# Peptides against a protein of PDB entry 4Z63: the designs that were tried, part 192

Target 1, 334 residues: chain A of PDB entry 4Z63
Amino acid sequence: LCLGMNDLTGNIPEDLFHLKRLNLLGIQENRLSGSLSREIRNLSSLVRLDVSWNLFSGEIPDVFDELPQLKFFLGQTNGFIGGIPKSLANSPSLNLLNLRNNSLSGRLMLNCTAMIALNSLDLGTNRFNGRLPENLPDCKRLKNVNLARNTFHGQVPESFKNFESLSYFSLSNSSLANISSALGILQHCKNLTTLVLTLNFHGEALPDDSSLHFEKLKVLVVANCRLTGSMPRWLSSSNELQLLDLSWNRLTGAIPSWIGDFKALFYLDLSNNSFTGEIPKSLTKLESLTSRNISVNEPSPDFPFFMKRNESARALQYNQIFGFPPTIELGHNN

## One batch from the design tools (peptide; made by RFdiffusion4, then SolubleMPNN)

Design b2_p21_4_s1 (from b2_p21_4, 16 letters changed)
Fold by OpenDDE base, seed 3:
Structure b2_p21_4_s1 (fold): chain B 334 residues (1-334), chain A 21 residues (1-21)
Amino acid sequence: as target 1 above (334 residues)
Amino acid sequence: EEELAEKLAELLRDSPYITTE
């Protein structure tokens, strides 16, 4: 049953919960309000539940033990409060959980040993607090993780050295500290292609440790951290780099010539730093900026990107990396 | 001239950055 993108108001009719053979319930992009009914438990054949972009409030009901086939739960952009229900945090069937842009709070706890099918997790823009869950690497299929805009004070857990499944990771604006430790840990994530760390590590030094290596890194975004230091030499070994945003930092020194050696680099933002010297001539030779054939078919994160401005302008949403226009931004360097 | 410089400076002050928020 797909009822998305309407002007439906009020609660879900109770009779809907009698549909025991229902595999898909999509009621997204409506004005549905109130609590999400516990009677969802009656939808025992449910594979996909999409309640996103509504006005739901209250706690998410703890009924996911009665939904043994549920693979997709999309609840982004609601008013949900409380924590992740125990049955949801232990779901062996769940592949994708998206609860971005809610009011969920408390310590983030997932039973990753039970969540054997979880491959995508979006909990961005919530009110989770405490430390990052050390057991996330136990989610052996977890590829896509957005935990942006939560209050995960402290450092990236050492256990994330073992996060082999991790491909797309965002921790933007999560009150993280110690960028040196974070990068030192995350370099061990052999499948990591996208790393977004914007609005963390306030005023720290960007490490220039030549021992750091991110073999498969395609997207690195570490914007608006007020980071000091220079362009990191370790980044030159990330030959697959496509997008680099280091804007709104306090980086100094010259832009190195090796920045033009990235054959796939189509988006470069080094704006609002303190870089000096000449613009490397190698930037004018970036093949990705001259060739129209950017292969559009590369895997992208499940979480959206936003181009934000410091002023009141609405953030532009980009659902794919290739949604970004080819860009070289070097403005506001003195 | 000054007004154009200020407008340019304002436009430049509002350079976007990427996030996932």
Scores: peptide ipSAE 0.441, ipTM 0.782, DockQ to the pose 0.541
Fold by OpenDDE base, seed 5:
Structure b2_p21_4_s1 (fold): chain B 334 residues (1-334), chain A 21 residues (1-21)
Amino acid sequence: as target 1 above (334 residues)
Amino acid sequence: EEELAEKLAELLRDSPYITTE
């Protein structure tokens, strides 16, 4: 049953919960309100539940032990409060959990030993507090993790050295400390391709440890951390790099010539730092930037590539960028 | 490329590009 993208109001009719053979319930993008009914437990054949983009409130019901076939639960953009229900945190069938942009609180606890099928977790923009769950690497199939915009004080757990399944990881704006430790741990994630750490590590030094290595890294975003130091030499070994954002830091020194060796690099933001020297000529030879008809007139070495002057002071979320056009931003390096 | 862009958009949803101090 798919009733998404309507103006439906009120609560889910009770009679809907008599549909014991229902595999798919999609009621996303409505104005449904109140608590999510415990009677969802009656939908024993449910494989997909999408209640996202509604006005649901209260706690998520602890009935997921009665949903043995549930693979997909989407509840993003609601008013849910409390924690992750115990039955949900122990679901062996669940592949995807999306509860982004709610009011969930307390310590994040998942029984990763039980959650053997979990491959995607989005809990961004909630009110979780405490520390990152040390047992998250026990979710042996977990590839996509968004925990951004929570209050996870402290450091990345040492256990994350064993997070072999991790491919896409965001911890933006989560009050994390010790970037050196974080990178030292996360380099052991052999499948890590995307790492987003914006708005953490306030005022720390970006490590230039040549022992650091991220072999499969395609996307690195560490913006607005007030990081000190220079362009890290260890990054030059990430030959698959496609997107680099180190904007709004306090990085100094020259932009190194090896930045032009990234054949797949299509987005570079080094703006709002303290870089000095000349723009590397190798940067103008990036095939990924030249092959797309961005008539980047060879900027004279004196011309900053793309200074978007009028970045209105509103926090532009990357989501407002309809695609990632090939971009080089080197503005505001004084 | 499209799959990466979609995944990236999802991951960057909660990451502000520019924070006004």
Scores: peptide ipSAE 0.207, ipTM 0.770, DockQ to the pose 0.047; fails the geometry check
Fold by OpenDDE base, seed 4:
Structure b2_p21_4_s1 (fold): chain B 334 residues (1-334), chain A 21 residues (1-21)
Amino acid sequence: as target 1 above (334 residues)
Amino acid sequence: EEELAEKLAELLRDSPYITTE
C-alpha cells in the first residue's frame, strides 16, 4: 500500500493493521500525526515500512520482534522521541534503518551481533548523546553510516579499526575530538570511500603523518573545523580521490603540485584557509575537468550531502556525489 | 579599508562548505 506524497492528516486507520499480507506500507510525505501505532505489529508480512516526512511523535513502538521480514524502516523527518526500541536494535532482518532528523535521545545502542543484515544506518540529526557505540564494527554488513549532528562527545572508538564493512561514513557536527586519532583509526577501514567530518575537531592540527593511508578514499570532507597545519602529504596516496573539501580551516603553506595528479578529482574546495604561494599548474591538467567520462554509475552514500553557507541558511541538498558541479574553489586564502 | 573588510567578511560568510547534516 503506497499512500505517499499526499496531504493525509490524522492517524493511520486501525483497520490498516489488519492487512496481515501487506509487504509494503508507504505513507511518507504526508501530515500524519500522533504516535506510530503499536498495531503495526500485526503486519507480520511487512518487508518495507516508510513513514518518513510526517508529523509522527512519541516513542517508536517496541514491536519489531513481531516483524520478522522487515528489511526497510524509513522514519526520517518526524518528531520521534526516546531511544531505538530494543526489538529494532536487535532485528536480524533489518537491512536499512533511516531515522534521520528526529528527536531521538539517550545513548545509541544497537545489538550489532544480532543485526546481521544491517547495511545502512542513518541516524543523522537526532539528540543522541554519550560516546559513539564501540560495537558498530560488529555489524558485519554495515556499509553506510550517518551519525552526523548528534552529541557524540569524545573520540572515534579504537574498535573502528576493525570496521571492514564501512564504506560511507558521516560524523559531521558531532562534537568529536582528536582528529589525529580519528584518522589513525579510520585508515584501517579498507573499504572506506567517503568520509565526512565537517564541524568537528575545532582548532586541532590536521595530521601530516606520512604513515596515514586511505587506499580507497574518494570523498574527503573536513570543512569548518578551524584546523591548523598544511595540506596533508598522506592524502597524495589516495589516488581515487574525487571530492575534497577542506574549506573554512586555518591551513597554511603552499598548495602542493600533487593535488593535480588526482585523475578523478572533480571537486576541490580549499577556500577560506591561509594557503600561500602559487596555484599549482598541475590543477589545469585535471583529467576530470577536461574529460566527460566521469563514471556517473559509482555508488554513492545513502545519506544526503548539504552545501551550507552559514548555520541559518537553507542548505542545498545533494543526494549523490556527482550532483556536485565540477568545482575548483581556492578563494579567500589571503 | 573598513568597507573592504566588511565586503570580504560578507563574501567569507557566503562561501559554502559541504556537510551531511
Scores: peptide ipSAE 0.412, ipTM 0.763, DockQ to the pose 0.464
Fold by OpenDDE base, seed 2:
Structure b2_p21_4_s1 (fold): chain B 334 residues (1-334), chain A 21 residues (1-21)
Amino acid sequence: as target 1 above (334 residues)
Amino acid sequence: EEELAEKLAELLRDSPYITTE
């Protein structure tokens, strides 16, 4: 049953929960309000539940043990409060959980040993606090993780050295500290292609450790951190780099010539730093900027990107990395 | 001069950065 993209108001009719053979319930992009009914437990054949972009409030009901076939739960952009229900945090069937842009709070806890099918997790823009969950690497299929705009004080856990399934990771604006430790840990994530760390590590030094290596890194965003130091030499070994944003830092020194050696680099933002010297001539030879054939068919993160002018401004949303226009931004380095 | 500095400061404030928030 797909009733998305309407102007439906009020609560879900109780009789809808008698549809025991229902595999898909999509009621997204409406004005549905109140609590999400516990009676969703009666939808025992449910594979996909989409309640996103509504006015739901209260706690998410702890009934996911009665939904053994549920693979997709989309609840982004609601007013949900409390934590992740225990039955949801232990779901063996769940592939994708999206609860971005809610009011969920407390310590983030997932039973990753039970969540054997979880491949995508979006909990961005919530009120989670405490530390990052050390057991996330136990989610053996977890590929996409967005935890942006929460309050995860402290450092990236050492256990994330073993996060082999991790491909797309965002921790933007999560009150993280110790960028040297974070990069030192995350370099061990062999499948990591996208790393977004914007609005963390305030005033720290960007490490220039030649021992750091990100083999499959395609997207690196570490913007608006007030980082000191220079362009890191370790980045030159990330030959697959497509997008680099280091804007709004305090980086100094010259822009190195190796920045033009990235064959796939189509978006470069080094603006609002303190770089000096000449613009490398190699930047004029970037093949990705001269060739029309950007491969649009590459896998992208499940979480959206936003281009923000300031913390309070309306962001432009980009659902795909290739939605960004080819860009070289070197402005405001005086 | 001050107006140019304010406009430059405004332009600087309006330079976008990427996030996932």
Scores: peptide ipSAE 0.443, ipTM 0.787, DockQ to the pose 0.457

Design b2_p21_4_s2 (from b2_p21_4, 12 letters changed)
Fold by OpenDDE base, seed 2:
Structure b2_p21_4_s2 (fold): chain B 334 residues (1-334), chain A 21 residues (1-21)
Amino acid sequence: as target 1 above (334 residues)
Amino acid sequence: SAAAAALAAELARDSPYITTE
């Protein structure tokens, strides 16, 4: 049953929960309000539940133990409060959980040893607090993780050295500290291709440790951190780099010539730093910009990107990395 | 338009950055 993208209002009719054979319920992009009924437990054949982009409020009902076939739960852009229900945090069937842009709070707790099928987690833009959950690496299929815009004070857990499944990771604007430790840990994530750390590590030094290595890194965004230091030499070994945003930092020194050696680099933003010297001639020879050979069909994060500004409330959403225009931005340097 | 010019000037002074929030 797909009723998305309408102007439906009120609550879900109770009789809908009598549809025992229903595999898909999509009621997204409406104006449905009130609490999400616990009677969804009656939809025992449910594989996909999409209630996103509504006006739902209250706590998410703790009925997911009665939904043994549920693979997809999309609840982004609602008014949900409370925590993740215990049955949801223990769901062995769930592949994708998207609860981005809600009002969920408390400590983030997932039983990753039980959540054996979880591959995508989006909890961005909530009110979770405390520390990052140390047991996330126990979610052995978890590839896509967005935890942006929560309040996870402290450092990246040491356990994330073992986060082998992690491919796409965002911790943007999550009150994180110690960038040196974070990078030192995350370099061990062998499948990590996308790393977004914007609006963290305020005023810290960007480490220039030659021992750091991110083999599969395609997307690195560490913008608006007020980071000091210079262009890190360790980044030169990330041969697959496609997008680099280090804008709005306090980085100094020259832009190194090796920045033009990245064959797939199509988006470079080093603006609003304190770089000096000449623009490397190698930037004029970037193959991705000259040949327009950008592979648009590569896997991408499930979470959206936003081009935001410090003073303007205007943000532009990009659903894919390759949605960004080919860019070299070096403006506002010394 | 004046609005477009104002926007262009604003965009130049407040250059964007990427987030996922």
Scores: peptide ipSAE 0.544, ipTM 0.851, DockQ to the pose 0.423
Fold by OpenDDE base, seed 4:
Formats: sequence, structure tokens, C-alpha cells
Structure b2_p21_4_s2 (fold): chain B 334 residues (1-334), chain A 21 residues (1-21)
Amino acid sequence: as target 1 above (334 residues)
Amino acid sequence: SAAAAALAAELARDSPYITTE
């Protein structure tokens, strides 16, 4: 049943939950309100539930133990409160959980040992507090993780050295500290291709440790952190780099010539820093800017990106990395 | 000029950055 993208109001009729053979319920992009009914437990054949972009409120019902086939739960952009229900946090069938842009709170707790199928997690823009869950690496298939805009005070857990499944990771604006530790840990994530750390590590020094290595890094965004230091030499070994945003920091020194050696680099933003010297001539030789072979089938993060301005509430959403225009931004350096 | 400096400052403040929120 697909009723998305309408102007439906009120709550879900109770009789809908009598549809025991229903595999897909999509009611996204409506004005449905009230609590998500516990009677959803009656949809025992449910594989996909999409209630996103509504006005649902209250706690998410703890009925996911009665949904043994549920693979996809999309509840982004609602008013859900409380925590992740225990049955959801223990779901062995769940592949994708998207609860971005809700009012979920408390400590983030997932039983990753039980969540054997979880590959995508989006909990961005919630009210989770405390520390990052140390057991996330126990989610052995977890590839895509967005935890942006939560209040995860402290550091990236040491356990994330073992996060081998991690490919796409965003922690933007999560009150994280110690960028040196974070990068030192995350470099061990051998499959990490996208790392977004914007609005963290306020005023810290960007490490220039030559021992740091991100072999498969394609996207690095560490914007608006007021970071000090220079262009990190360790980044030069990330030969697959496609997008780099280090804007709105306090980085100094010259832009190094190796920045032009990235064959796939199509988006570079070093604006609003304190870089000095000349623009490297090697930037004029970026192959990606002369001939863009965009593979439409290239894997991308499941979470959206936003181009945000400091003085504007307006942000432009990009659902794919390749949606960004080819860019070299070096403005506002002094 | 003062106007140019003001414009430059405004443009600097309005320069975008990438985030996921």
C-alpha cells in the first residue's frame, strides 16, 4: 500500500492494520499525526515501512519483535520522542533504519550483536546525548552511518578501529572533541570512503601526522571547525579523493602542489581559511574537471548532504556526491 | 573602498560549507 505524497491528515485507520499480508506500507510525505499505532504489530508480513515526512509524535511503539520480516523502516522527519524501542534495537531482520530529523533522546543504544542485517543507520538530527555507542562496530554489516546533529560529547570510541564494515560516516555537528584521536581511530576503517566531520573539534589543530592513512577515502568534509594547522600531508596518499571541503577553518601555509595530483577530485573547497602563497599550477591539471566520467552506478551515502550558509537558514540538499557541481573554491583566504 | 570591504565581508559570511544536517 503506497499512499505517499498526498495531503492525508489524522491518524492511520485501525482497519489498515488488519492487512496481515501487507509487505509494503508507504504513507510518507503526508500530514499524518498522532502516535504511530502499536497495532502495526499485526502487519506480520511487513518488509518495508515508510512513515517519513509526517507529523507523527510520541514514542515509536515497541512492536518490532512481531515484525520478523521488516527490512526497511523509514521514519525520518517526524516528531518521534523517546529512545529506539528495545525490539527495534534488537531486530535481526532490519537492513535500514532511518529516523533522521526527529526528537529522539537519551543514550543511543543498539544491540548490534542482534542486528546482524543492519547495513544503513540514519539517526541524524535528533536529541541523542551521551557518548557514541562503543558497540557500533559489532554491527558487522553496518556500512552507512549518519549520527550528525546529536550531542555526543567526547571522543570517537577506540572500538571504531574495528569498524571494518563502515564506508560512509557522518558525525557533523555532534559536539565531538579530539580530532587527532578521531582520525587516528578512523584510519583503521579500511572501507571508509566518506567521512563528514563538519562543526566539531572547535579550534583544535588538524593533525599533520604522516602516519595517518585513509586508503579508500573519496569524500572528506571537515568544514567549519575553526581548525588550526596546515594542509595535512597524510591526505596526499588518499589517491581516490573526489571531494574535499576544509572551508571555514583557520588553516595556514601554502596550498600544496599535490592537491592537483588527485585524478578524481572534482570538488575542492578551501575557502575561508588563512592560506597564503600562490595557487598551485597543478590545480589546472585536474583531470576530473576536464573530462568528468560520472559513473551513475557508483555507490553513495544514503544520507543527504547540504550546502549550508552561516547567515542563512537555507540549505541546498544534495542526495548524491556527484550532484555537487565541479568546484574549486579558494576564496576568502588571508 | 569601505563598500568593497563590506561586500567582501558579507560574501565571506555567506560562503557555503558542506554538512549532513
Scores: peptide ipSAE 0.512, ipTM 0.833, DockQ to the pose 0.493
Fold by OpenDDE base, seed 5:
Formats: sequence, C-alpha cells, structure tokens
Structure b2_p21_4_s2 (fold): chain B 334 residues (1-334), chain A 21 residues (1-21)
Amino acid sequence: as target 1 above (334 residues)
Amino acid sequence: SAAAAALAAELARDSPYITTE
C-alpha cells in the first residue's frame, strides 16, 4: 500500500493494521500526526515501512519483534522522541534504518551482534548524547553510517579499527575531539570511501603523518573545523579522490602540486584558509574537469549532503556526490 | 576600497561548505 506524497492528515486508521498480508506500507510525505500505533505489530508480513516526512510524535513503539520480515524502516523527518526501542535495536531482519531529523535522545545503543543484516544506518540530526557506540563494528554488514548532528562527545572509538564493512561515514557536527586519533583509527577501515567530519575538532592540528593511508578514499570533507597545519602529504596516496573540501580552516603553506594528480578529482574546495604561494599548474590538467566522462555509476552514500552557508539558515541538499558541480574553489586564502 | 573590502568580507562569510545534516 503506497499512499506517499499526498496531503493526508490525522492518524493511521486502525483498520489498516488488519492487513496481515501487507508487505509494503508507504505513507511518507504527508501530514500524518500523533503517535505511531503499536498496532503496527499486527502487520506480520511487513517488509518495508515508510512513515518519513510526517508529523508523527511520541516514542517509536517497541513491537519490532513481531515484524520478523521487516527489512526497511524509514521514519526520517518526524517528531519521534525517546530512544531506539529494544526490539528495533535487536532486529535480525532489518537492512536499513533511517530515523534522521527526529528528536530521539539518550545514549545510542544497538545490539549489533543481533542486527546481522543491518547495512545502512541514518540517525543524523537527533539528540543522542554520550559517546559513539563502541560496538558498531560488530554490525558486520554495516556499510553506510550517518550519525551527524548529534551531541556525541569524546573520540572515535578504538574499536572502529575493526570496522571493515564501513564504506560511507558521516560524523559532521557531533562535538568530536582528537582528529589525529580519529584518522589514525579510520585509516584501518579498508572499505572506507566517504568520510565527512565537518564542524568537529575545533582548532586542532590536521595531522601530516606519512604513516596515514586511506587507499580507497573518494570523498573527504573536513570543513569548518578551524584546523591548523598544512595540506596533509598522506592524502596524496589516495589516488581515487573525487571530492575534497577543507574549506573554513586555518591551513597554511603552499597548495602542493600533487593536488592536480588526482585523475577523478572533480570538486576541490580549499577556500577560507591561509594558503600562500602560487596556484599549482597541475590543477589545469585535472582529467575530470577536461573530460566529461565522469562515471556516474559509482555507489553513493545513502545520507544527504548539504551545501551550507554560515549566514544562511537553509542549505542546499545534494542526494548524490555527483550532484555537486565540478568546482575549484581557492578563494579567501589570507 | 572600504566598500570592496566589506563586500569581500560579506562574500567570504557566506561562502559555502559541505556538511551532512
């Protein structure tokens, strides 16, 4: 049953929960309000539940133990409060959980040893507090993780060295500290292709440690951190780099010539730093900007990107990396 | 000029950056 993208209001009719054979319920992009009924437990054949972009409130009902076939739960952009219910945090069937842009709070706790099928987790823009959960790497299929804009504190857990499934990771604006430790840990994530760390590590030094290596890194965003240091030499070994944003830091020194050696680099923002010297001539030879043949068929993160301005409340949303225009931004380096 | 500097400063403050959420 697909009723998304309408102007529906009120609560879900109780009789809807009598549909025992229902595999897909999509009621997204409406004005549905009230609590999400615990009677969802009656939809025992449910594979996909999409209640996103509504006005739902209250706690998410703890009924997911009665939904053994549920693979997809999308609840982004609602007013949900409380924590992730225990049955959801222990779901062995769940592949994707999206609860971004809610009011969920408390410590983030997932039973990753039970969540054997979880491959995508989006909890961005919530009110989770405390430390990052150390057991996330125990979610052995977890590839896409957005935890941005939560009230986490401290460092990236040491256990994330073992996060082999991790490919797309967003931690922007989550009050994280110790960028040297974070990069030192995350370099061990062999499948990591996208790393977003914007609005963290305020005033720290960007490490220029030659021992750091991100072999598969395609997207690195570490903007607006007030980071000191220079262009990190370790980044030159990330030959697959497509997008680099280090804007709004305090980076100094020259822009190195190796920045133009990235064959796939189509977006470069080094603006609002303190770089000096000449613009490398190698930037004029970027193949991605001279040839229109950018392969658009590459896997992308499930979480959205935003082009944010400091003086604007509203950001432009980009659902795919290749949605960004080819860009070289080197402005405001003084 | 002061006007050009003010405009440059305003544009700098409003320069975009990429984030998630």
Scores: peptide ipSAE 0.507, ipTM 0.831, DockQ to the pose 0.513
Fold by OpenDDE base, seed 3:
Structure b2_p21_4_s2 (fold): chain B 334 residues (1-334), chain A 21 residues (1-21)
Amino acid sequence: as target 1 above (334 residues)
Amino acid sequence: SAAAAALAAELARDSPYITTE
């Protein structure tokens, strides 16, 4: 049953919950309000539940133990409060959980040993607090993780050295500290291709440790952190780099010539720093901008990107990395 | 001109950056 993209108001009719054979319920992009009914437990055949972009409020009902086939739960852009219900945090069937842009709070707790099928987790823009859950690496299939815009004080857990499944990771604007530790840990994530750390580590030094290595890194965004230091030498070994944004930092020194050696680099923003010297001639030889077509069908994070301005509340949303135009931005350096 | 400098400064302050959320 797909009723998305309408102007439906009020509550879900109770009789809808008698549809025991229903595999897909999509009621997204409406004006449905009130609490999400506990009676969803009656939809025992449900594989996909999409209640996103509504006016739902209250706590998410703890009924997911009665939904043994549920693979997809999309509840983004609602007014949900409380935590992730225990039955959801223990779901062995769930592949994707998207609860971004809600009012969920408390400590983030997931039973990763039980959540054996979880591949994608989006909890961006919530009110979670405390520390990042140390047991996330126990979610052995967890590939896509957005925890941005929460209040996860402290450092990236040491346990994330074992986060082998992690490919796409966003922690933007989450009050994280110690970028040196974070990068030192995350370099062990051998499948990591996308790392977004914008609006963290305020005023710290960007590490230039040549022992750091991100072999598969395609997207690195560490913007608006007021980071000091220079262009990190370790980044030169990330031969697959496609997008780099280090804008709105306090980085100094020259832009190194190796920045032009990235064959797939199509987006470079080093603006609003304190770089000096000449623009490397190698930038004029970037193969991705001169001769190569970018593959539009390359795997991308499930979470959205935003082109944001400091003085504007409005941001442009990009759902795909290759949605960004080919860019070289070096403006506003000294 | 002062107007051009003011505009440049305004544009600099509102230059975009990439983030998530």
Scores: peptide ipSAE 0.509, ipTM 0.833, DockQ to the pose 0.527

